Peptides against a protein of PDB entry 5X9X. Designs and how they scored, part 32

Target 1, 41 residues: chain A of PDB entry 5X9X
Amino acid sequence: SSVSELEQRLRDVKNTNSRFRKALMEKENELQALIRKLGPE

## One batch from the design tools (peptide; made by RFdiffusion4, then SolubleMPNN)

Design b2_p20_8_s1
Fold by OpenDDE base, seed 3:
Structure b2_p20_8_s1 (fold): chain B 41 residues (1-41), chain A 20 residues (1-20)
Amino acid sequence: as target 1 above (41 residues)
Amino acid sequence: EEEERERNEELEKEIRELEE
């Protein structure tokens, strides 16, 4: 049904956004660790 | 059905708000 398809799309969007936000957080943490190693904050 | 149309509109709104 149209409703079931939209509910599935909503789940897919939430899962994708969660994965992207996690990846961005990990990359930001890596970047900040490198910045701290390069010099004073 | 009205209830399915209303639920459909709510889901479409939430999807649009979450999609970048």
Scores: peptide ipSAE 0.388, ipTM 0.838, DockQ to the pose 0.644
Fold by OpenDDE base, seed 1:
Structure b2_p20_8_s1 (fold): chain B 41 residues (1-41), chain A 20 residues (1-20)
Amino acid sequence: as target 1 above (41 residues)
Amino acid sequence: EEEERERNEELEKEIRELEE
């Protein structure tokens, strides 16, 4: 049904967003570590 | 069926809001 297909698409979007948000957070953490290394420590 | 149409509209809205 149209409803079941849209619900599946919604699940897929949420899963995709979750994965990308995790990856972005990890990249931000890496970036911040590099910034600290470049800082006047 | 009206309830199914309404649910479809809600789902389409939510999907659109979540898709960047």
Scores: peptide ipSAE 0.389, ipTM 0.837, DockQ to the pose 0.621
Fold by OpenDDE base, seed 5:
Structure b2_p20_8_s1 (fold): chain B 41 residues (1-41), chain A 20 residues (1-20)
Amino acid sequence: as target 1 above (41 residues)
Amino acid sequence: EEEERERNEELEKEIRELEE
């Protein structure tokens, strides 16, 4: 049904957003670690 | 069916908001 398809799409969007947010957090953490390593201190 | 149409509209709205 249209409802079941949209509910599946909603689940897919939520899962995708969660994965992207996690990936962005990990990349930001990696970037900050590199910045700290390259810093003068 | 009106309830299905209303539910579809709500779901499409929520999907659109989450894809922004």
Scores: peptide ipSAE 0.392, ipTM 0.840, DockQ to the pose 0.595
Fold by OpenDDE base, seed 2:
Structure b2_p20_8_s1 (fold): chain B 41 residues (1-41), chain A 20 residues (1-20)
Amino acid sequence: as target 1 above (41 residues)
Amino acid sequence: EEEERERNEELEKEIRELEE
């Protein structure tokens, strides 16, 4: 049904958002680690 | 069905808000 398809899409969007947020956090952490390594000590 | 249309509109709205 249209409702079940939209509910599935909503779940997929939430899962995708969670994955992207995690990936962005990991990239930010990596960037900050590199900044600390390459910056003045 | 009006209730189904209303639920669909609500779900579409929530999906659009999360995709922004």
Scores: peptide ipSAE 0.385, ipTM 0.837, DockQ to the pose 0.599

Design b2_p20_8_s3
Fold by OpenDDE base, seed 3:
Structure b2_p20_8_s3 (fold): chain B 41 residues (1-41), chain A 20 residues (1-20)
Amino acid sequence: as target 1 above (41 residues)
Amino acid sequence: EEERERRNEEVEEEIRRLEE
């Protein structure tokens, strides 16, 4: 049904969102590590 | 000091790539 298709699309969006959030967290952690290396030390 | 400057430049380039 149209409702079940929309529910499936919502699940797919949530899964994709979770993957992107993880990727962004990893990039942020890398960025912060690089920023800490950037300095007088 | 020159070696540190080169390492900092490499880090700045990597930061730029991550921000693009």
Scores: peptide ipSAE 0.029, ipTM 0.579, DockQ to the pose 0.012
Fold by OpenDDE base, seed 4:
Structure b2_p20_8_s3 (fold): chain B 41 residues (1-41), chain A 20 residues (1-20)
Amino acid sequence: as target 1 above (41 residues)
Amino acid sequence: EEERERRNEEVEEEIRRLEE
C-alpha cells in the first residue's frame, strides 16, 4: 500500500542517515588522531 | 629531521584526503 511504501522509505532514510553519521564519526576520530601526531616530533 | 619531515608530510596528505 501507499502507506507501507512511505513507511519503507522512512526506514531506508533512517538507516542511511545512521550509516552516514557513523562514517562521519569514524572520519572525525581518524582526523583527530592524525592531528595529534602532528604535535610531537 | 628528514624522517620527521617525511612523517609530517604523510600525515598532512592523509588529513587532506579525509577533508575532501
Scores: peptide ipSAE 0.029, ipTM 0.573, DockQ to the pose 0.012
Fold by OpenDDE base, seed 5:
Structure b2_p20_8_s3 (fold): chain B 41 residues (1-41), chain A 20 residues (1-20)
Amino acid sequence: as target 1 above (41 residues)
Amino acid sequence: EEERERRNEEVEEEIRRLEE
């Protein structure tokens, strides 16, 4: 049904959003680690 | 010093790639 399709689309968007957020967090963590290496060491 | 400069440049390049 149209309702079930909308619910599925919402789940897919949430899952996609979660994946992108995780990827961004991982990239940020990697950036932070690299930035620390740019220090006086 | 040259080794530190090279390592620094490698990290800067990696940061640039991650920021794109």
Scores: peptide ipSAE 0.030, ipTM 0.576, DockQ to the pose 0.012
Fold by OpenDDE base, seed 1:
Structure b2_p20_8_s3 (fold): chain B 41 residues (1-41), chain A 20 residues (1-20)
Amino acid sequence: as target 1 above (41 residues)
Amino acid sequence: EEERERRNEEVEEEIRRLEE
């Protein structure tokens, strides 16, 4: 049904969004770790 | 010092790649 299709699209968008947010968090954590390595040495 | 500079450049290149 149209409702079921919209619910599926919403789930797909939420899943995609969650995956990208996790990837961005991992990239940010890696970036911050690298920035800390640029400290005094 | 030269080794530190090399390690620093490698980190800066990785940061640049992560920000693109």
Scores: peptide ipSAE 0.029, ipTM 0.575, DockQ to the pose 0.012

Design b2_p20_8_s4
Fold by OpenDDE base, seed 5:
Structure b2_p20_8_s4 (fold): chain B 41 residues (1-41), chain A 20 residues (1-20)
Amino acid sequence: as target 1 above (41 residues)
Amino acid sequence: REEEERRNEEVRQEIEELEA
């Protein structure tokens, strides 16, 4: 049904959002580690 | 460095709240 399809899309969007937020956090941590090595604190 | 760590923790907390 249209409702079940929308529910599936919502789950997929939430999962994708969570994955990208985690990836951004990890990239920020990586960037900060490099900054601490190369630049001032 | 300590200020950056505090800001990073605030961002992590905001992400956690948005994922709930």
Scores: peptide ipSAE 0.033, ipTM 0.535, DockQ to the pose 0.023
Fold by OpenDDE base, seed 4:
Structure b2_p20_8_s4 (fold): chain B 41 residues (1-41), chain A 20 residues (1-20)
Amino acid sequence: as target 1 above (41 residues)
Amino acid sequence: REEEERRNEEVRQEIEELEA
């Protein structure tokens, strides 16, 4: 049904959002490590 | 370096708040 499809889309959006938040945190950690090694004070 | 680290910590805190 249209309702079940909307519920599925909402779940997919939430899962995608969670994955991107994790990726952003990991990339931030990587950038921070690079800044500590190569960046100025 | 200290200024960049402060900015990075602010971004990390914002991500953590969004995950809560």
Scores: peptide ipSAE 0.030, ipTM 0.553, DockQ to the pose 0.021; fails the geometry check
Fold by OpenDDE base, seed 2:
Structure b2_p20_8_s4 (fold): chain B 41 residues (1-41), chain A 20 residues (1-20)
Amino acid sequence: as target 1 above (41 residues)
Amino acid sequence: REEEERRNEEVRQEIEELEA
């Protein structure tokens, strides 16, 4: 049904959003490590 | 650096809440 399709899309978007948020956090950690090496505190 | 680390911790906590 249309409702079931929207629920599936919502689940897919939430999963994608979670993955990208995690990736952003990991990239921030990488940048933080570089800042500790190259930049001021 | 310490201020950035505090901000990063706040962001990490927000992400954890959204992923829960």
Scores: peptide ipSAE 0.033, ipTM 0.551, DockQ to the pose 0.024; fails the geometry check
Fold by OpenDDE base, seed 1:
Structure b2_p20_8_s4 (fold): chain B 41 residues (1-41), chain A 20 residues (1-20)
Amino acid sequence: as target 1 above (41 residues)
Amino acid sequence: REEEERRNEEVRQEIEELEA
């Protein structure tokens, strides 16, 4: 049904959003590690 | 480094507020 399709879309969007947030956090952690090694700040 | 840490803490706090 249209309702079940919308519920599935919402789940997919939430899952995608969660994955990207995790990836961004991991990349930020990687960048900060590099800054601590290479940067004087 | 300390200045960057302060900026990062401000960003982390903003994210936490937006996710609440």
Scores: peptide ipSAE 0.023, ipTM 0.484, DockQ to the pose 0.021; fails the geometry check

## One batch from the design tools (peptide; made by RFdiffusion4, then SolubleMPNN)

Design b2_p21_2_s1 (from b2_p21_2, 8 letters changed)
Fold by OpenDDE base, seed 5:
Structure b2_p21_2_s1 (fold): chain B 41 residues (1-41), chain A 21 residues (1-21)
Amino acid sequence: as target 1 above (41 residues)
Amino acid sequence: SSEKANKELEEELRKLEEENS
């Protein structure tokens, strides 16, 4: 049904957003580690 | 109407999908 299709699309968007948020967090953590390693201190 | 609401949700979901692409 139209409703079930919308529900599925919403789940897919939420899953994509969750994956992006996780990836960004991991990249930020990596960046901070590099800053600590290569920073001026 | 329910039909109008569904069309609006479909468009919103389309935009979100494109934003995540």
Scores: peptide ipSAE 0.086, ipTM 0.670, DockQ to the pose 0.492
Fold by OpenDDE base, seed 2:
Structure b2_p21_2_s1 (fold): chain B 41 residues (1-41), chain A 21 residues (1-21)
Amino acid sequence: as target 1 above (41 residues)
Amino acid sequence: SSEKANKELEEELRKLEEENS
């Protein structure tokens, strides 16, 4: 049905958004690790 | 109306999908 299709699309968008948020967090963590490694400390 | 509401939801979902692309 139209409603079920919209619900499925919403789930897909939320899943994609969650994956991107996770990827960005991992990249930020990687960046911070590199900063600690290459920084003056 | 139900038809109008569905159209609005479809457009919102389209925009969100485009943003995540």
Scores: peptide ipSAE 0.094, ipTM 0.673, DockQ to the pose 0.519
Fold by OpenDDE base, seed 3:
Structure b2_p21_2_s1 (fold): chain B 41 residues (1-41), chain A 21 residues (1-21)
Amino acid sequence: as target 1 above (41 residues)
Amino acid sequence: SSEKANKELEEELRKLEEENS
C-alpha cells in the first residue's frame, strides 16, 4: 500500500541518516586521536 | 483527504532523502 511504502521510505531515510552520523563520529574520533598523538604534550 | 496527506508525506520524505544525499 501507499502507506506501507511511505513507512519503508521513512525507515530507509533513518537508516541512511544513522549510517552517515556514525561515519562522521568515527572520523571525528580518528581526528581527535591524531591530534592527541601529534599535540605538544 | 487521504490523497493530500499522502502527497504531503511523500514531499517530506523526498526532502529528507535529499538532505541525506
Scores: peptide ipSAE 0.094, ipTM 0.674, DockQ to the pose 0.519
Fold by OpenDDE base, seed 1:
Structure b2_p21_2_s1 (fold): chain B 41 residues (1-41), chain A 21 residues (1-21)
Amino acid sequence: as target 1 above (41 residues)
Amino acid sequence: SSEKANKELEEELRKLEEENS
């Protein structure tokens, strides 16, 4: 049904958003580790 | 209307899908 298709799309968007947020957090953590290693401190 | 509301929701989902792509 139209409703079930919209619900599926919403689930997919939420899953994709969650995965991107996780990836960005991991990249930020990696960046901060590199800054601590190579930065002026 | 219900049809209008569904079209608006479909458009919002399309925009969110494009933002995540």
Scores: peptide ipSAE 0.090, ipTM 0.673, DockQ to the pose 0.498

Design b2_p21_2_s3 (from b2_p21_2, 7 letters changed)
Fold by OpenDDE base, seed 1:
Structure b2_p21_2_s3 (fold): chain B 41 residues (1-41), chain A 21 residues (1-21)
Amino acid sequence: as target 1 above (41 residues)
Amino acid sequence: SAEEANERLEKELRELEEENS
């Protein structure tokens, strides 16, 4: 049904958003580690 | 109407999918 299709799309969007948030956090952590390694210290 | 509400939801979902892509 139209409702079930919209519900499925909403689930997919939420899952994608969650995965991207996790990936961005991991990349930020990696960046900070590199800054500490390559920084002036 | 219910049809108009569904059209708004579909539009919002398309915009969110484009933002995440």
Scores: peptide ipSAE 0.089, ipTM 0.666, DockQ to the pose 0.528
Fold by OpenDDE base, seed 2:
Structure b2_p21_2_s3 (fold): chain B 41 residues (1-41), chain A 21 residues (1-21)
Amino acid sequence: as target 1 above (41 residues)
Amino acid sequence: SAEEANERLEKELRELEEENS
């Protein structure tokens, strides 16, 4: 049905958004680790 | 109407998909 298709699309968008947010967080953690390596300490 | 509501939902979902692409 149209409703079930829209619900499926919403789930897919939410899953995609969650995956990208996780990837960005992991990249931020990686960036911070590199910054610490480049730091004066 | 139900049809108008579905059209709004389809538009919103399309915009969200474009934002995440």
Scores: peptide ipSAE 0.091, ipTM 0.670, DockQ to the pose 0.532
Fold by OpenDDE base, seed 3:
Structure b2_p21_2_s3 (fold): chain B 41 residues (1-41), chain A 21 residues (1-21)
Amino acid sequence: as target 1 above (41 residues)
Amino acid sequence: SAEEANERLEKELRELEEENS
């Protein structure tokens, strides 16, 4: 049904958004780790 | 109407998909 298709699209958008957020978080974590390694401390 | 509601939801989902890209 149209409702079922819209619900599926919403799930797909949320899943894609979650994947990108995770990827960005991992990149930020790696960046911070490198900063700590290369910092003055 | 149900048709108008579906049209609005389709528009919203399309916009969300574009924003998420």
Scores: peptide ipSAE 0.092, ipTM 0.670, DockQ to the pose 0.504
Fold by OpenDDE base, seed 5:
Formats: C-alpha cells, sequence, structure tokens
Structure b2_p21_2_s3 (fold): chain B 41 residues (1-41), chain A 21 residues (1-21)
C-alpha cells in the first residue's frame, strides 16, 4: 500500500542518515588522530 | 485530507532522500 511504501522509505532514509552520521563521526575522529600525529611537534 | 497528507509525506521523503544523496 501507499502507506506501507512511505513507511519503508522513511525507514530507509533514517538508516541512510544514521550511516552517514556514523561515518562523519568516524572521519572526524580519524582526522583528530592524524592532527595529533602530524602536529607541529 | 488523506491525499494531501500523503503528498506532503512523499515530498518530505523525497527531499530527505535528496539531502542524503
Amino acid sequence: as target 1 above (41 residues)
Amino acid sequence: SAEEANERLEKELRELEEENS
């Protein structure tokens, strides 16, 4: 049904959003680790 | 109406999908 399709699309959007948020957090953590390793000292 | 509500939900979902692309 149209309702079930919209519910599925909403779940997919939420899953995609969650994955991107996790990836961005991991990339930020990696960046900070590299900054500590490659700092001026 | 239910039709108007569905149209709004479809639009919102489309915009969210585009934002995540």
Scores: peptide ipSAE 0.089, ipTM 0.668, DockQ to the pose 0.552

Design b2_p21_2_s4 (from b2_p21_2, 8 letters changed)
Fold by OpenDDE base, seed 2:
Structure b2_p21_2_s4 (fold): chain B 41 residues (1-41), chain A 21 residues (1-21)
Amino acid sequence: as target 1 above (41 residues)
Amino acid sequence: SSEEANRRLEEELRRLEAENA
């Protein structure tokens, strides 16, 4: 049904959004690790 | 109407899909 299709599309968008958010968090963590390596410590 | 509501939902989903593309 049209409703079921819209629900599926919404799930897909949410999954994609979640994946990108996770990737950004991982990249931020990587960046912070590199910053610490460049730091004075 | 339900048809109008569905059209609006489709437009919203299309925008979100484009944002995440």
Scores: peptide ipSAE 0.137, ipTM 0.703, DockQ to the pose 0.517
Fold by OpenDDE base, seed 3:
Structure b2_p21_2_s4 (fold): chain B 41 residues (1-41), chain A 21 residues (1-21)
Amino acid sequence: as target 1 above (41 residues)
Amino acid sequence: SSEEANRRLEEELRRLEAENA
């Protein structure tokens, strides 16, 4: 049905958003790890 | 109407998809 298709599209958008957010978080975590390694402390 | 509601939902999803791209 039209409703089912719209619900599926919404799920797909949310899944894509979640994947991008995870990737960005992992990159930020790696950056922070490098900063800690290379920092003055 | 149901048709009007569906059109609104489709428009919302299109905006969300564009924002998430």
Scores: peptide ipSAE 0.136, ipTM 0.701, DockQ to the pose 0.498
Fold by OpenDDE base, seed 5:
Structure b2_p21_2_s4 (fold): chain B 41 residues (1-41), chain A 21 residues (1-21)
Amino acid sequence: as target 1 above (41 residues)
Amino acid sequence: SSEEANRRLEEELRRLEAENA
């Protein structure tokens, strides 16, 4: 049904959103670790 | 109703798609 299809699409978008948010957080953490390693001191 | 559910879900999808853009 149209409702069922939209509910599935909503789940897919929420999963994608969650993955992107997690990836961004991990990349930021990695970046900060590299900054500490490669900083001027 | 099914129509109300569809409108709600379409609006939520639109918001989430815009957030991910």
Scores: peptide ipSAE 0.149, ipTM 0.725, DockQ to the pose 0.582
Fold by OpenDDE base, seed 1:
Structure b2_p21_2_s4 (fold): chain B 41 residues (1-41), chain A 21 residues (1-21)
Amino acid sequence: as target 1 above (41 residues)
Amino acid sequence: SSEEANRRLEEELRRLEAENA
């Protein structure tokens, strides 16, 4: 049904968003580690 | 109406999918 298709699309968008948020967090952590390594400290 | 609500939801989902592409 139309409703079921919209619900499936919403689930897919939420899953993709969750994956991107995880990837961004990992990249931010990596960036901060590099900053600590290369920074003046 | 239910049809108008569905059209709005479809448009919102399309926008969110494009943002996540």
Scores: peptide ipSAE 0.143, ipTM 0.705, DockQ to the pose 0.501

Design b2_p21_3_s4
Fold by OpenDDE base, seed 1:
Structure b2_p21_3_s4 (fold): chain B 41 residues (1-41), chain A 21 residues (1-21)
Amino acid sequence: as target 1 above (41 residues)
Amino acid sequence: MEELKQKIKDAQKEIEELEKL
């Protein structure tokens, strides 16, 4: 039904957003690791 | 090195803001 399709689309968007947030968090952690490697210089 | 560290910190702040969207 049209309702079920809209619910599916909403789930797909939420899943996509969750994946992007995870990727951003991983990049943030990578940058933190780089900052630590750079030290006080 | 400090300038590069600051650029990385600025990018982290932007990422954090994007995560809140």
Scores: peptide ipSAE 0.029, ipTM 0.546, DockQ to the pose 0.054
Fold by OpenDDE base, seed 5:
Structure b2_p21_3_s4 (fold): chain B 41 residues (1-41), chain A 21 residues (1-21)
Amino acid sequence: as target 1 above (41 residues)
Amino acid sequence: MEELKQKIKDAQKEIEELEKL
């Protein structure tokens, strides 16, 4: 049904959003770790 | 130092690309 297709799309979008949020956080953490290695200079 | 600066630049570019999603 149209409703079941919309529910499936919503699940797919939520899963994709969760994956990208995790990747974004990991990259931000990597950036901060690199900044710490550079020191206060 | 330059290598670390480049790694930071690359990470920032990837973050920017992810934020556009």
Scores: peptide ipSAE 0.032, ipTM 0.568, DockQ to the pose 0.049
Fold by OpenDDE base, seed 4:
Structure b2_p21_3_s4 (fold): chain B 41 residues (1-41), chain A 21 residues (1-21)
Amino acid sequence: as target 1 above (41 residues)
Amino acid sequence: MEELKQKIKDAQKEIEELEKL
C-alpha cells in the first residue's frame, strides 16, 4: 500500500542518515590522526 | 605544516556541524 511504501521510505532515510553520521565521525577521527602525524611542524 | 593543520581543523569543524543535522 501507499502507506507501507511511505513507512519503508522513512526507514530507508533514517538508515541512510545513521550511516552518514557514522562515516562523518570516522572521517573526523581520521583527520585527527593526520594532525597528530604531522607533528609540531 | 601549520597551514595544513589549520585546514584539517577547519574540515573537522565542518564535519562536527554536519553531525548535528
Scores: peptide ipSAE 0.028, ipTM 0.541, DockQ to the pose 0.053; fails the geometry check
Fold by OpenDDE base, seed 3:
Structure b2_p21_3_s4 (fold): chain B 41 residues (1-41), chain A 21 residues (1-21)
Amino acid sequence: as target 1 above (41 residues)
Amino acid sequence: MEELKQKIKDAQKEIEELEKL
């Protein structure tokens, strides 16, 4: 049904968003760690 | 130093691309 298709699309968008948020957080943490390593030099 | 600066630059570029999604 149209409703079940919309529910599936919403699940897919939420899963994709969760993956991108995780990747963003990991890169932000990497950046922060690199800045801390350069700071004391 | 220079390798770490490049890694920071690369990470910043990747963050920018992720924020456009």
Scores: peptide ipSAE 0.032, ipTM 0.572, DockQ to the pose 0.050

Design b2_p21_5_s1 (from b2_p21_5, 10 letters changed)
Fold by OpenDDE base, seed 3:
Structure b2_p21_5_s1 (fold): chain B 41 residues (1-41), chain A 21 residues (1-21)
Amino acid sequence: as target 1 above (41 residues)
Amino acid sequence: MLEELEQELRELEEQIEKLRK
């Protein structure tokens, strides 16, 4: 049904969002490590 | 390297925003 398709799409969006949040956190940690090492440019 | 990481962060933030309604 259209409702079950929308529910599945919402689950897919939440899973994708979680993956991007994890990647963002990892890149933020890398960025902060560089900032501490090199200072502001 | 710093500029590339800053760009990757911006791209990920934009993707998260597009997924949020």
Scores: peptide ipSAE 0.037, ipTM 0.493, DockQ to the pose 0.053
Fold by OpenDDE base, seed 5:
Structure b2_p21_5_s1 (fold): chain B 41 residues (1-41), chain A 21 residues (1-21)
Amino acid sequence: as target 1 above (41 residues)
Amino acid sequence: MLEELEQELRELEEQIEKLRK
């Protein structure tokens, strides 16, 4: 791979990682809200 | 249900940590 292709792949990996982190954090917050609503159990 | 949600929360936290460098 060329340097430019490696830089593009690195950007794509970072973007994918950022999206997954955001989705997981949103689900974590949702679950925490549900736990606070239903709990303590 | 709450115990299952707590377990899912722990699993998500573990996944987030694995994604963090």
Scores: peptide ipSAE 0.036, ipTM 0.497, DockQ to the pose 0.039
Fold by OpenDDE base, seed 4:
Structure b2_p21_5_s1 (fold): chain B 41 residues (1-41), chain A 21 residues (1-21)
Amino acid sequence: as target 1 above (41 residues)
Amino acid sequence: MLEELEQELRELEEQIEKLRK
């Protein structure tokens, strides 16, 4: 059904968003760690 | 390394923004 398709799309977007948020947080932490080690580049 | 990580962060932020629109 159209509702089932929209619910699936919403789940897919939420899952993708969650993955990107996690990756962003990990990269931010890595960036901050490098800034603490090397200073601004 | 910092420039590459800064670029990766910008790309992820842009992708998140696209998903939220």
Scores: peptide ipSAE 0.037, ipTM 0.489, DockQ to the pose 0.052
Fold by OpenDDE base, seed 1:
Structure b2_p21_5_s1 (fold): chain B 41 residues (1-41), chain A 21 residues (1-21)
Amino acid sequence: as target 1 above (41 residues)
Amino acid sequence: MLEELEQELRELEEQIEKLRK
């Protein structure tokens, strides 16, 4: 149904968003580790 | 290396923003 399709699209967007948030957090942690070692450059 | 990570973070933040209503 149209509702089921929209719900599936929302699940897909949430899954993608969750993956990007995880990647962002990992990269932020890596960035912060480098900032602590080198300072802003 | 630091500048590259900063750019990756900006790109991920932009992608997250585009996925939000």
Scores: peptide ipSAE 0.038, ipTM 0.493, DockQ to the pose 0.051

Design b2_p21_5_s2 (from b2_p21_5, 11 letters changed)
Fold by OpenDDE base, seed 5:
Structure b2_p21_5_s2 (fold): chain B 41 residues (1-41), chain A 21 residues (1-21)
Amino acid sequence: as target 1 above (41 residues)
Amino acid sequence: KLKELEQELKKLEEEIRKLRE
């Protein structure tokens, strides 16, 4: 089941990757919102 | 196929590391 175990690990890593990408995007959006508030109009 | 999965896993783990930096 070496292949099945690697496929499972791959799924787990992909899920982790997706979570980190989402978290990064949320932080970037938060930062951008602050920049817009602090920036001159 | 096994080696391909190992390489893909390695690449994604490296990407995760970079995302956490």
Scores: peptide ipSAE 0.202, ipTM 0.792, DockQ to the pose 0.097
Fold by OpenDDE base, seed 4:
Structure b2_p21_5_s2 (fold): chain B 41 residues (1-41), chain A 21 residues (1-21)
Amino acid sequence: as target 1 above (41 residues)
Amino acid sequence: KLKELEQELKKLEEEIRKLRE
């Protein structure tokens, strides 16, 4: 049904959203580590 | 319920788009 299909799409989108949030957090952490190493301090 | 699911899906897809900018 239309509802079942939308519920499936919603699950897929939530999973994708979670993966992207995690990847961005990891990249931000890497960036901050590099800033601490390469910064003027 | 159908409209609520459509609205939530739209919001999450927009968030994904912003995360990829």
Scores: peptide ipSAE 0.195, ipTM 0.789, DockQ to the pose 0.098
Fold by OpenDDE base, seed 3:
Structure b2_p21_5_s2 (fold): chain B 41 residues (1-41), chain A 21 residues (1-21)
Amino acid sequence: as target 1 above (41 residues)
Amino acid sequence: KLKELEQELKKLEEEIRKLRE
């Protein structure tokens, strides 16, 4: 049904959203590590 | 319920788009 298809799509986008949030956090951590290495100290 | 699911889906897809920028 249309509802079942939307519920499935919603599960898929929630999973995708979680993966992108994790990837963003990892990239932010990498950036912060570089900032510490290249900082003025 | 269908309308609520559509709205939630739209919001989450927009968030994904922003995270990919």
Scores: peptide ipSAE 0.199, ipTM 0.790, DockQ to the pose 0.097
Fold by OpenDDE base, seed 1:
Structure b2_p21_5_s2 (fold): chain B 41 residues (1-41), chain A 21 residues (1-21)
Amino acid sequence: as target 1 above (41 residues)
Amino acid sequence: KLKELEQELKKLEEEIRKLRE
């Protein structure tokens, strides 16, 4: 049904969203590491 | 319920787009 298909799509999108959030966190961590390396200290 | 699911899906897809930018 249309509802079942949308529920499936929603699950898939939520999983994709979670993956991108994790990737963003990793990129933020990399950025912070670079900031520390390039800092004045 | 159908409209609610469509709206939630749209919001999450937009969030994913922004996360990829």
Scores: peptide ipSAE 0.199, ipTM 0.791, DockQ to the pose 0.097

